# Peptides against a protein of PDB entry 4KTY: the designs that were tried, part 53

Target 1, 266 residues: chain A of PDB entry 4KTY
Amino acid sequence: YVLNDIGVIFYGEVNDIKTRSWSYGQFEDGILDTCLYVMDRAQMDLSGRGNPIKVSRVGSAMVNAKDDEGVLVGSWDNIYAYGVPPSAWTGSVDILLEYRSSENPVRYGQCWVFAGVFNTFLRCLGIPARIVTNYFSAHDNDANLQMDIFLEEDGNVNSKLTKDSVWNYHCWNEAWMTRPDLPVGFGGWQAVDSTPQENSDGMYRCGPASVQAIKHGHVCFQFDAPFVFAEVNSDLIYITAKKDGTHVVENVDATHIGKLIVTKQI

## One batch from the design tools (peptide; made by RFdiffusion4, then SolubleMPNN)

Design b2_p13_2_s2 (from b2_p13_2, 4 letters changed)
Fold by OpenDDE base, seed 2:
Structure b2_p13_2_s2 (fold): chain B 266 residues (1-266), chain A 13 residues (1-13)
Amino acid sequence: as target 1 above (266 residues)
Amino acid sequence: SYDLSAIYRYEFV
């Protein structure tokens, strides 16, 4: 997980799984220096740079450009006139070297680009890391662990009231570390995500969230466990908003979100 | 089933 400098990222759909090659290049010239530069730009205290909890959390913030002029600018509107389309990237090296040379955020990325660059960052700094793809990945924007889907009386989705969303697929990272800040048994793989989705205590970042904690429903454990839990295990709550202002739950689907989670071994 | 097209977000590969 540290030594492999080329990987495969899963994408597509559950019934049509696709793979994309990605060159991490954590050992290529200038990449380690760039990773150190990223932590310098984050003004990360030197004493914290040996702590994978702090490093992964800072990395989740700095790989995206929001808040701190980090590495990548996200774009999901299919307009890439002022940069490189996300699909054109084949690895992390060009992105990181461009960031180091220009000292400005690189355009553009989507989830697999964020995950690829973040994977390079983690591995470069000696943190075992892998990319995880979740099909039908929920985006809970109000931290209630549910996908609240508001329906009109005719059964159509009320897009104005419905604020939650679902990605066809989403990629994030898992990083291996001990968690002395958590109870015994919740070390190991930690979910971290550099794709800017939700604000976490004032910054677009996510994790590290204990995979074991999430698996066993311990969403109170730092960091961002409720959000990650919702990504893989949110129930769809179908709510009809009546004309009189009342809400009626029409249906609950506990099977739609997180239909498949895929990761490559080593 | 319900039409969820309004809430789906897509990655463009």
Scores: peptide ipSAE 0.539, ipTM 0.933, DockQ to the pose 0.914
Fold by OpenDDE base, seed 4:
Structure b2_p13_2_s2 (fold): chain B 266 residues (1-266), chain A 13 residues (1-13)
Amino acid sequence: as target 1 above (266 residues)
Amino acid sequence: SYDLSAIYRYEFV
């Protein structure tokens, strides 16, 4: 989980799983220096740099450019006029070295790019890490642990009212660490995500969230367990918005989200 | 069933 510098990222559809090679390059010249530079830019104190909880949380914030002029600018509008299309990247090295040299955010990334760069960051700093792909990944935008799908009276989805969304797939990271701040048994793999999705206590960051806690429905544990839980296990709530402003729950689907979670074991 | 195409987001590979 630390020594492997080439990986495979799963993507595509649940019925048509695809793989993409990614070079993490954590041992390449300048990469460790860049990771240290990232923590410097985050103004992370020296005492915290030895704590994987703090490091992974800072990393989740700094791998994206939001809030703090971090590494990557995300773009999902299929327009990449001022940078490199996300699909053009083949690994973390070029991105990190560009960031270090330019001292400006690198354009552009999408989830697998964020996850790839974040994986390099974690591994460079000795934190075992892997990329996880979740098919039918929910984006809960209002922090209620469910996907609220608003319907018109005719049964069609009201896209204006529906704020939540579903990614066909989403990639994030799991980092291995002890969690002395949590009860016994909730160490091990921790979900962390550098793709800017939701604000977490003032910054676009996510995690570390105990995978074991999430699997057992313990969403009260820091950090961002509710959001990660929703990504993999939120129910779809179909709500008809009546003309008079009333809402009626028409259906609940507990099977749509998180149909498959895939990760590599090296 | 419902058409959820309006709420799906996609990565562009």
Scores: peptide ipSAE 0.566, ipTM 0.944, DockQ to the pose 0.897
Fold by OpenDDE base, seed 5:
Structure b2_p13_2_s2 (fold): chain B 266 residues (1-266), chain A 13 residues (1-13)
Amino acid sequence: as target 1 above (266 residues)
Amino acid sequence: SYDLSAIYRYEFV
């Protein structure tokens, strides 16, 4: 989880799983220096740089360009005129070296690119890390642990009222660390995500969220456990919005989100 | 079933 510099990222659909090779290149020239530079740009105190909790949280913020001129600019509109299409990247090295040389965010990334670069960052700094792919990944916008799908009276989705969304798939990272800030037993794998999705206490970042805590429903544990929980386990709540302003729950689907979670063991 | 096309987001590979 630290020494392997080539990986496989799962993507596609749950019934058509695809794999993509990704070169992490954590040992290549200039990469460690770039990771240190990233922490410098984040103005991270030296005292915190030995703490994987702080490092992974800072990394989740800095691998995306939002808020802090971090590494990668995301684009999901299928228009990449001012950079490299996300699918053209084959590894982290070119991205990180470009960031270091230009000192400007690199265009463009999507979830697997963010996850790939973040994986390099974590491994460079000695934090065991892997990429996780979640098929039918929920994006809960209001932190209520459910997907609120508002329907018109005719049964069609009301896109104006419906703020939550579902990714066909989403990639994030798990980092291995102790969690002395949590109760005993909630160390180990921690979910962290550098794809800019939601604001977490003032910045687009996510985690570390204890995988064990999430598995046991402890969403009150820092950081961002409710969001990660919702990504993999939220129920779809179908709500009919009546013209008079009343809401009626029409259906609940507990099977749609998080149909498959995949990670490579090497 | 429900048409969820309005809430689905896609990664482009």
Scores: peptide ipSAE 0.574, ipTM 0.942, DockQ to the pose 0.891
Fold by OpenDDE base, seed 1:
Structure b2_p13_2_s2 (fold): chain B 266 residues (1-266), chain A 13 residues (1-13)
Amino acid sequence: as target 1 above (266 residues)
Amino acid sequence: SYDLSAIYRYEFV
């Protein structure tokens, strides 16, 4: 989880799983220096750099360009005129070296690119890390642990009222660390995500969230456990919005989200 | 079943 410099990222559809090779290149010249530069840009003090909790949280913020002129600019509109299409990247090295050289955010990334670069960042700093792919990954935008699907009276989805969304798949990272800030048993793998999805206490970042805590339904523990929980386990709540403004729950689907979570076991 | 196409987001690999 630290020494491997080439990995496999799962993508595609749950019934047609595909793999993509990714070169992390954590040992390539200039990569460690770039990771240190990233922490410098984050104005992270030296004492915090030895704490994987702080490092992973800062990394989740800085691998995306939002808020802090971090590494990668995301784009999901299939228009990449001012940069490199996300699918053209084959590894982290070119991205990180470009960032270090230009001192400007690199265009463009999507979830697997963010996860790949973030994985390099973590591994460079000695934090065991892996990429996780979740198929039918929920984006809960209001942190209520469910997907609120609003329906018109005719049964069609009301796109104006429905703010939650579902990714066909989404990649994030898990980082291995102790969590002395949490109760005993919630160390180990921690979910962290650098893809800019939600604001967490003023910045687009996510985690570290204890995987063990989430598995046992403990979403009250820092950081961002409710969001990560919702990504993998939220129910779809179908709500009819009546013309008089009242809402009625028509159906609940507990099987749609998080159909498969895959990671490479090294 | 419901048509959820309106809420699906896609990665472009």
Scores: peptide ipSAE 0.579, ipTM 0.942, DockQ to the pose 0.928

Design b2_p13_2_s3 (from b2_p13_2, 4 letters changed)
Fold by OpenDDE base, seed 3:
Structure b2_p13_2_s3 (fold): chain B 266 residues (1-266), chain A 13 residues (1-13)
Amino acid sequence: as target 1 above (266 residues)
Amino acid sequence: SYDLSAIYRYHYV
């Protein structure tokens, strides 16, 4: 989880799982230096740089360009002018070296690119890390731990009212660390995500969230456990919004989100 | 069954 410099990222559809190779390159020339540079750009205090909790949280913020001119600019509109299409990247090295050289965010990334670069960052700094792919990954944008699907009176989805969305798949990272700030048993793998999805206490970042805590329904523990929980466990709530303002729950689907979570074991 | 196409987002590979 630290020494392997080549990995596999799962993507595609739950019924058509695909894999892509990704070169992390954490030992390549200039990569560690770039990771240190990233922390410098984040103005991370030296005393915190040995703390995987702080490092992973800072990394989750800095691997994306939002807020802080971090490493990668995301693009999800299938228009990649002024940069490299996300699918063209094969590893972290070129991205990180470009960032270090230009001192400007690199265009463009999507979740697996963010996860790949973040994985390199974590491993460079001695934090065991892996990429996780969640199929049917919920994006709860109103922090209510459920997917609110608003329906028209005719039963069709009201796209205007429905703000939550579902990714066919989403990639993030898990980082291994102790969590002395949490109750006993909630150390180990921690979910961290550098793909800019939601604001977390002032910036686009996510985690570390205890995987064990989330698995046991404990979403009260820092950081961003509710959001990560929602990504993998949100119920779909089908709601008919009547003209008089009344909301009627038509259906609940507890099986749609998080159908499969995959990670490479070695 | 509901048509959820409106809420599905895709990563372009």
Scores: peptide ipSAE 0.615, ipTM 0.950, DockQ to the pose 0.881
Fold by OpenDDE base, seed 2:
Structure b2_p13_2_s3 (fold): chain B 266 residues (1-266), chain A 13 residues (1-13)
Amino acid sequence: as target 1 above (266 residues)
Amino acid sequence: SYDLSAIYRYHYV
C-alpha cells in the first residue's frame, strides 16, 4: 500500500460503479516536506509524530481547512469560481504543493479529493492506507446511530424536521496500525476521514475507528466509532410527527445504508 | 417505498 503512488477510486452509483485514477505521488519532490509542514501547521508535538494513532487523527483534521486552515476547502454547491472544481483534480501532488507554496487552503475538494490527499499524507508518513467507498453512506447528524426520516401525514418526507442525510457514495480512508489503546484484537485497519462532516471533540475530524470494532458493533471504542458505524449500518426509521407532538414509527429499513463497500486491494 | 430524494446528497462526480 505504501509503495503504490497511483490508485483507483470507486464512485458513482451502486448499480453503475465507476472508477477514476488518482495519482498519490508520495515520492515526488516536495511532497514529504509538505506532509511534515502540515504537521507543523497543526502544531503537533514531535513525540507524537511517530504514533500512527495521533498522526492519522491530526491528518483527518488538517486535510480539511475547517478549524485550522488545513489543506482543502470543501464545496458541494457546484459553484467553484474562486478555485478548481473538485472534479478537475487528478492527484494529490498539485494540491499539496499549492498548499505549501501559498500557505493557504486550496479550493476545492469533495470526498474523493479529501480521501486522495489524505491517502498521500498517510502513505508519505509510512502508514499503510487505502481508500474505501461506501455506497448509500449515511450522515447521522445527531449521533443516535440511526437515520431519522420524518414524514408528513401524506407520506412525503418532512425536510424541515429531517436533519439526517444520505450520500449516494462517500469515500474515506483506512489506515493500518496497532491499537494499544484498545482491547486486544482491534488493531489492523482503522477508518479515518478528512472530509468535514461532523465535529469530533472540537474539530472536524474522524477516526481512527477500529474496523473490527465497527464490524462487531463496539461503538464505545475511540475514536468516532458511533459515527462510522452509522455511515455503514444505520437503520432508516420512518417517523410521523403527530400534531400533538408524539412520534409514531411507521417503518424501519435495515437494508438501505451501506449497500456496498469497495476498496482496491493494492 | 418512500421518496428519499429530499435527503439524498450527491457528489458531482
Scores: peptide ipSAE 0.607, ipTM 0.949, DockQ to the pose 0.861
Fold by OpenDDE base, seed 4:
Structure b2_p13_2_s3 (fold): chain B 266 residues (1-266), chain A 13 residues (1-13)
Amino acid sequence: as target 1 above (266 residues)
Amino acid sequence: SYDLSAIYRYHYV
């Protein structure tokens, strides 16, 4: 989880699983220096740089450009005129070296690019890390742990009211660490995500969230456990918005989200 | 059955 400098990222559809190679390059010249530079740009206190909890959380924030002029600018509109299309990247090295040299965010990334770069960052700093792909990954935008799907009276989805969304797949990272700030048993793999999705206490970041806690429904633990839980386990709540403004729950589907979570065992 | 196409977001890869 630290030594492998080439990985595989799963993507595609749950019924058509695809893989792409990604070069992490954590041992390449300038990469460790860049990771240290990232922490410098974050103004991370030296005392915290030895704490994987703090490091992973800072990395989560800094791998995306939001808030702090971090590494990668996300774009999902298929218009990449001022940079490199996300699909063109094959590894972390070029991205990190560009960031270090230009001292400006690199364009552009999507989830697997964020996850790839973040994986390099973690591994460079000696934190065991892997990329996780979740198929049918929910994006709960109002932190209620469910996907609220609003329907018109005719049964069609009301796109104006429906703010939650589902990614066909989403990639994030798991980092291995102890969690002395949590009860015993909730160390180990921690979900961390550098793809800017939701604001977490003032910044676009996510985690570390205990995978064990999430698996057992403990969403009260820091950091961002509710959001990660929702990504993998949200129920779809079908709500009919009546003309009079009332809402009626028409159906609940507990099987749609998080159909498959895949990671490479290294 | 519901058409959820409106809530799906797709990565281009």
Scores: peptide ipSAE 0.611, ipTM 0.949, DockQ to the pose 0.834
Fold by OpenDDE base, seed 1:
Structure b2_p13_2_s3 (fold): chain B 266 residues (1-266), chain A 13 residues (1-13)
Amino acid sequence: as target 1 above (266 residues)
Amino acid sequence: SYDLSAIYRYHYV
């Protein structure tokens, strides 16, 4: 989880699982220096740099360019005219070295690119880390732990009212650490995500969220446990919006989200 | 069943 400099990222569809090789390159020249530079850009004090809770949270913010001119610019519009298409990256080294050299965000990334770079960052700093892929990954935008799917009276999805969405797959990271700030038993693997999805207390970041807490339905613990819980366990709530403005729940599907969660065993 | 194509998002590989 720390020494491996090459990995496999799962992607594709739940019924057609694919794998992509990714070179983390945490031992390559300039990579550790770049990780330290990232923390410098975040203005992280020295006292916090030894705390994996703080480091992973800062990393989740800084691997994306939003808010703080971090490492990667996300793009999901299939244009990519002013940079490198996300699919063209094969590892973290070129991205991190470009960031260090240019001191500007690198274009472009999507979830597996964010996760790959973040994995390098964590491993460079001695934090055991792995990439996790969730198929049918929910994006809850209003923090109510469910996917609200609004239907027209004819039964069709109302795309204007429906703000929640589902990714065919999404990649994030798990980092191993103790959580003295949480009750006993909620240390170990912590979900962290550098893909800019939702604002967390003022910036686009996510985690660390206790995997054990989430597995047992405890979403009250810092950080961002409700969002991570929703990614893997949201119910689909089908709501008919009547012309008079009233809402009626037509159906609930508890089986659609989080059909498969995969990580490489090392 | 419902057509959920409107809420599905895909990564470009």
Scores: peptide ipSAE 0.614, ipTM 0.949, DockQ to the pose 0.881

Design b2_p13_2_s4 (from b2_p13_2 with M8Y N11Q N12Y)
Fold by OpenDDE base, seed 2:
Structure b2_p13_2_s4 (fold): chain B 266 residues (1-266), chain A 13 residues (1-13)
Amino acid sequence: as target 1 above (266 residues)
Amino acid sequence: SYDISAIYRYQYV
């Protein structure tokens, strides 16, 4: 989880799982220096750089360009005229070295690119890390642990009212660490995500969220456990907004989100 | 089932 510099990322569909190679390159020339530079740009205190909780949270923020001129600019509109298409990247090295050289965010990334670069960052700094792919990954926009799907009377989705969304698949990272800030038993794998999805206390970042906490429904534990829980376990709540302004729950689907979660065992 | 394709977001690859 630290020494492997080449990995496999799962993507595609649940019924057509695909894999792509990714070169992490944490031992390549200039990569460690770039990771240190990233923490410098974040103005991270030296005293915190030995704490994997702080490092992973800072990395979650800095691998994306939002808020802080971090490493990667995301683009999901299939327009990449001012940079490199996300699919063209084959590893982290070129991205990180470009960032270090230009001192400007690199264009462009999507979830697997963010996860790949973040994995390099974590491993480079001695934090065991792996990439996780979740198929039918929920994006809860209002932090209520549900996917609220508003329907018109004709059964079509009311896009104006419906703010939640579902990714066909989403990649994030798990990092191994102790959690002295949590009760005993909630160390180990922690979910962290550098893809900019939701604001977490003023910054686009996510985690570390205890995987054990998520598995047992302990969403009160820092950081961002409700959001991560929702990504893998949200119920779809189908709501019809009546003309009189009332809402009626038409159906609940507890099986749609998080149909498959996969990771490569290293 | 309901058609919720309107709320799907896609990774391009």
Scores: peptide ipSAE 0.652, ipTM 0.958, DockQ to the pose 0.880
Fold by OpenDDE base, seed 5:
Structure b2_p13_2_s4 (fold): chain B 266 residues (1-266), chain A 13 residues (1-13)
Amino acid sequence: as target 1 above (266 residues)
Amino acid sequence: SYDISAIYRYQYV
């Protein structure tokens, strides 16, 4: 999880799983320097750079350009005229080296690109890391652990009221570390995500969230456990908004979200 | 399998 510089990223759909190779290149010239530069741009205290908890959290913020002129600009509107389309990237090296040379965010990324670059960052700094793909990945925008889908009386989605959403797939990272800041037993794999999705205490970042804690429903443990939990296990709540302002729960689907989570084992 | 066109994900409710 540290030495392998070639990876596989899973994408597509549950019934049509696809793979893409990704070159992490954590040992190539200039990459370590760039990772250190990223931490410098984050103004990370030297005393914290040996702490994988702090490093992974800073990385989750800095791999995306939001807030801090980090590495990658996300684009999801199918307009990539001012940069490289996300699908054209084949690895992390060109992205990181461009960031280092230009000192400006690189255009453009989507979740697998963010995850690929973040994986390089983590591995380069000696943190075991892997990319995880979640199919039917929920985006809970209010951290209530539910996907609240509001319906008009005719059954159509009320887009004004419905703020939550689902991705057909989403990629993030898991990083291996001890968690002395958590109770015993909640070290190991930690979910971290550099794709800008939600604000976490002032910045677009996510994690580290203990995978073990999430599995046991301990969403109160730092960092961002409710959001990660919702990505993989939120219920879909279908709510009819009546004209009189009342809300009626029509259905609850507890099986839709997080049907499959895949990661390469090497 | 690999399909570059399918790598772009979509969002729905």
Scores: peptide ipSAE 0.421, ipTM 0.863, DockQ to the pose 0.127
Fold by OpenDDE base, seed 4:
Structure b2_p13_2_s4 (fold): chain B 266 residues (1-266), chain A 13 residues (1-13)
Amino acid sequence: as target 1 above (266 residues)
Amino acid sequence: SYDISAIYRYQYV
């Protein structure tokens, strides 16, 4: 999980799983220096740089450009006029070196690009890390652990009534560490996500969230356990919005989100 | 069954 400098990222659809090669390049010239530079840009206290909890959380924030002029600018509008299309990247090295050289955020990334760069960052700093792909990944925008789907009276979806969305797939990272701040048994793999999705205590970041905690429904544990839980286990709540403003729950689907979570064991 | 394609977001590979 640290030594492999080339990986595979799963993507596509649950019924048509695809793989993409990604070069992490954690041993390439200038990459470790860039990772240290990232922490410098974050103004991370030196005492915290030896703590994988703090490092992974800072990395989660800094791999995206939001809030702090971090590494990557995300774009999901299929317009990449001022940079490189996310699909054109083949690894982390060019991105990180560009960031170090320009000292400006690199355009553009999507989830697998964020995950790839973040994986390099973690591995460079000696944190075992892997990329995880979740098919039918929920984006809970209102922190209610549900995927709210609003229906008109005619049964058609009204997408204007919710900011919740479902990614066909989403990639994030798992980092291996002890969690002295959590009860015994909730160390090990921690979900961390650098794709800017939701604000977490003032910044676009996510994790570390204990995978074991998530698996057992312990959403009270720091950090961002509710959001990660929702990504993999949100119920679809079908709500009919009546003309009089009344909401009626028509159906609940507990099987749609998080149908498959895939990671490569390295 | 409902068509929920309206709430889907996609990565552009």
Scores: peptide ipSAE 0.598, ipTM 0.950, DockQ to the pose 0.890
Fold by OpenDDE base, seed 1:
Structure b2_p13_2_s4 (fold): chain B 266 residues (1-266), chain A 13 residues (1-13)
Amino acid sequence: as target 1 above (266 residues)
Amino acid sequence: SYDISAIYRYQYV
């Protein structure tokens, strides 16, 4: 989880799982220096740089360009005219070295690119890390742990009222650490995500969220456990918005989200 | 079943 410099990222569809090779390159020249530079840009105190909780949280913020001119600019509109298409990247090294050289965000990334670069960052700093792929990954926009799907009276989805969305797949990271700030038993793998999805206390970041806590339904623990829980376990709530403004729950589907979670076994 | 394709977002691989 630390020494491997080449990995496999799962992607595609739940019924057509695909794999992509990714070169992390945490031992390549200039990469450690770049990771330190990232923490410098974040103005992270030296005392915090030895704390994997703080490091992973800062990393989740800084690997994306939002808020702080971090490493990667995301693009999901299939227009990449001013940079490199996300699918063209084969590893973290070129991205990180470009960032260090230009001191400007690198264009462009999507979830697996964010996860790949973040994995390099974590491993480079001695934090065991892996990439996780979630198929049918929910994006809960209003932090209510469910996917609110509004229907017209004819049964069609109202995309204007429905703010929540579902990714065909989403990649994030798990980082291994102790959690002395949490109750006993909630250390180990922590979910962290650098893909800019939601604002967390003023920044686009996510985690570390205890995987064990989430698995047992404990979403009250820092950081961002409700959001991560929703990604993998949201119920679809089908709501008819009537013309008079009333809402009626028509159906609940507890099987759609998080159909498969995959990570490479080492 | 409901067609919820309208709320799907895709990664462009």
Scores: peptide ipSAE 0.646, ipTM 0.958, DockQ to the pose 0.919

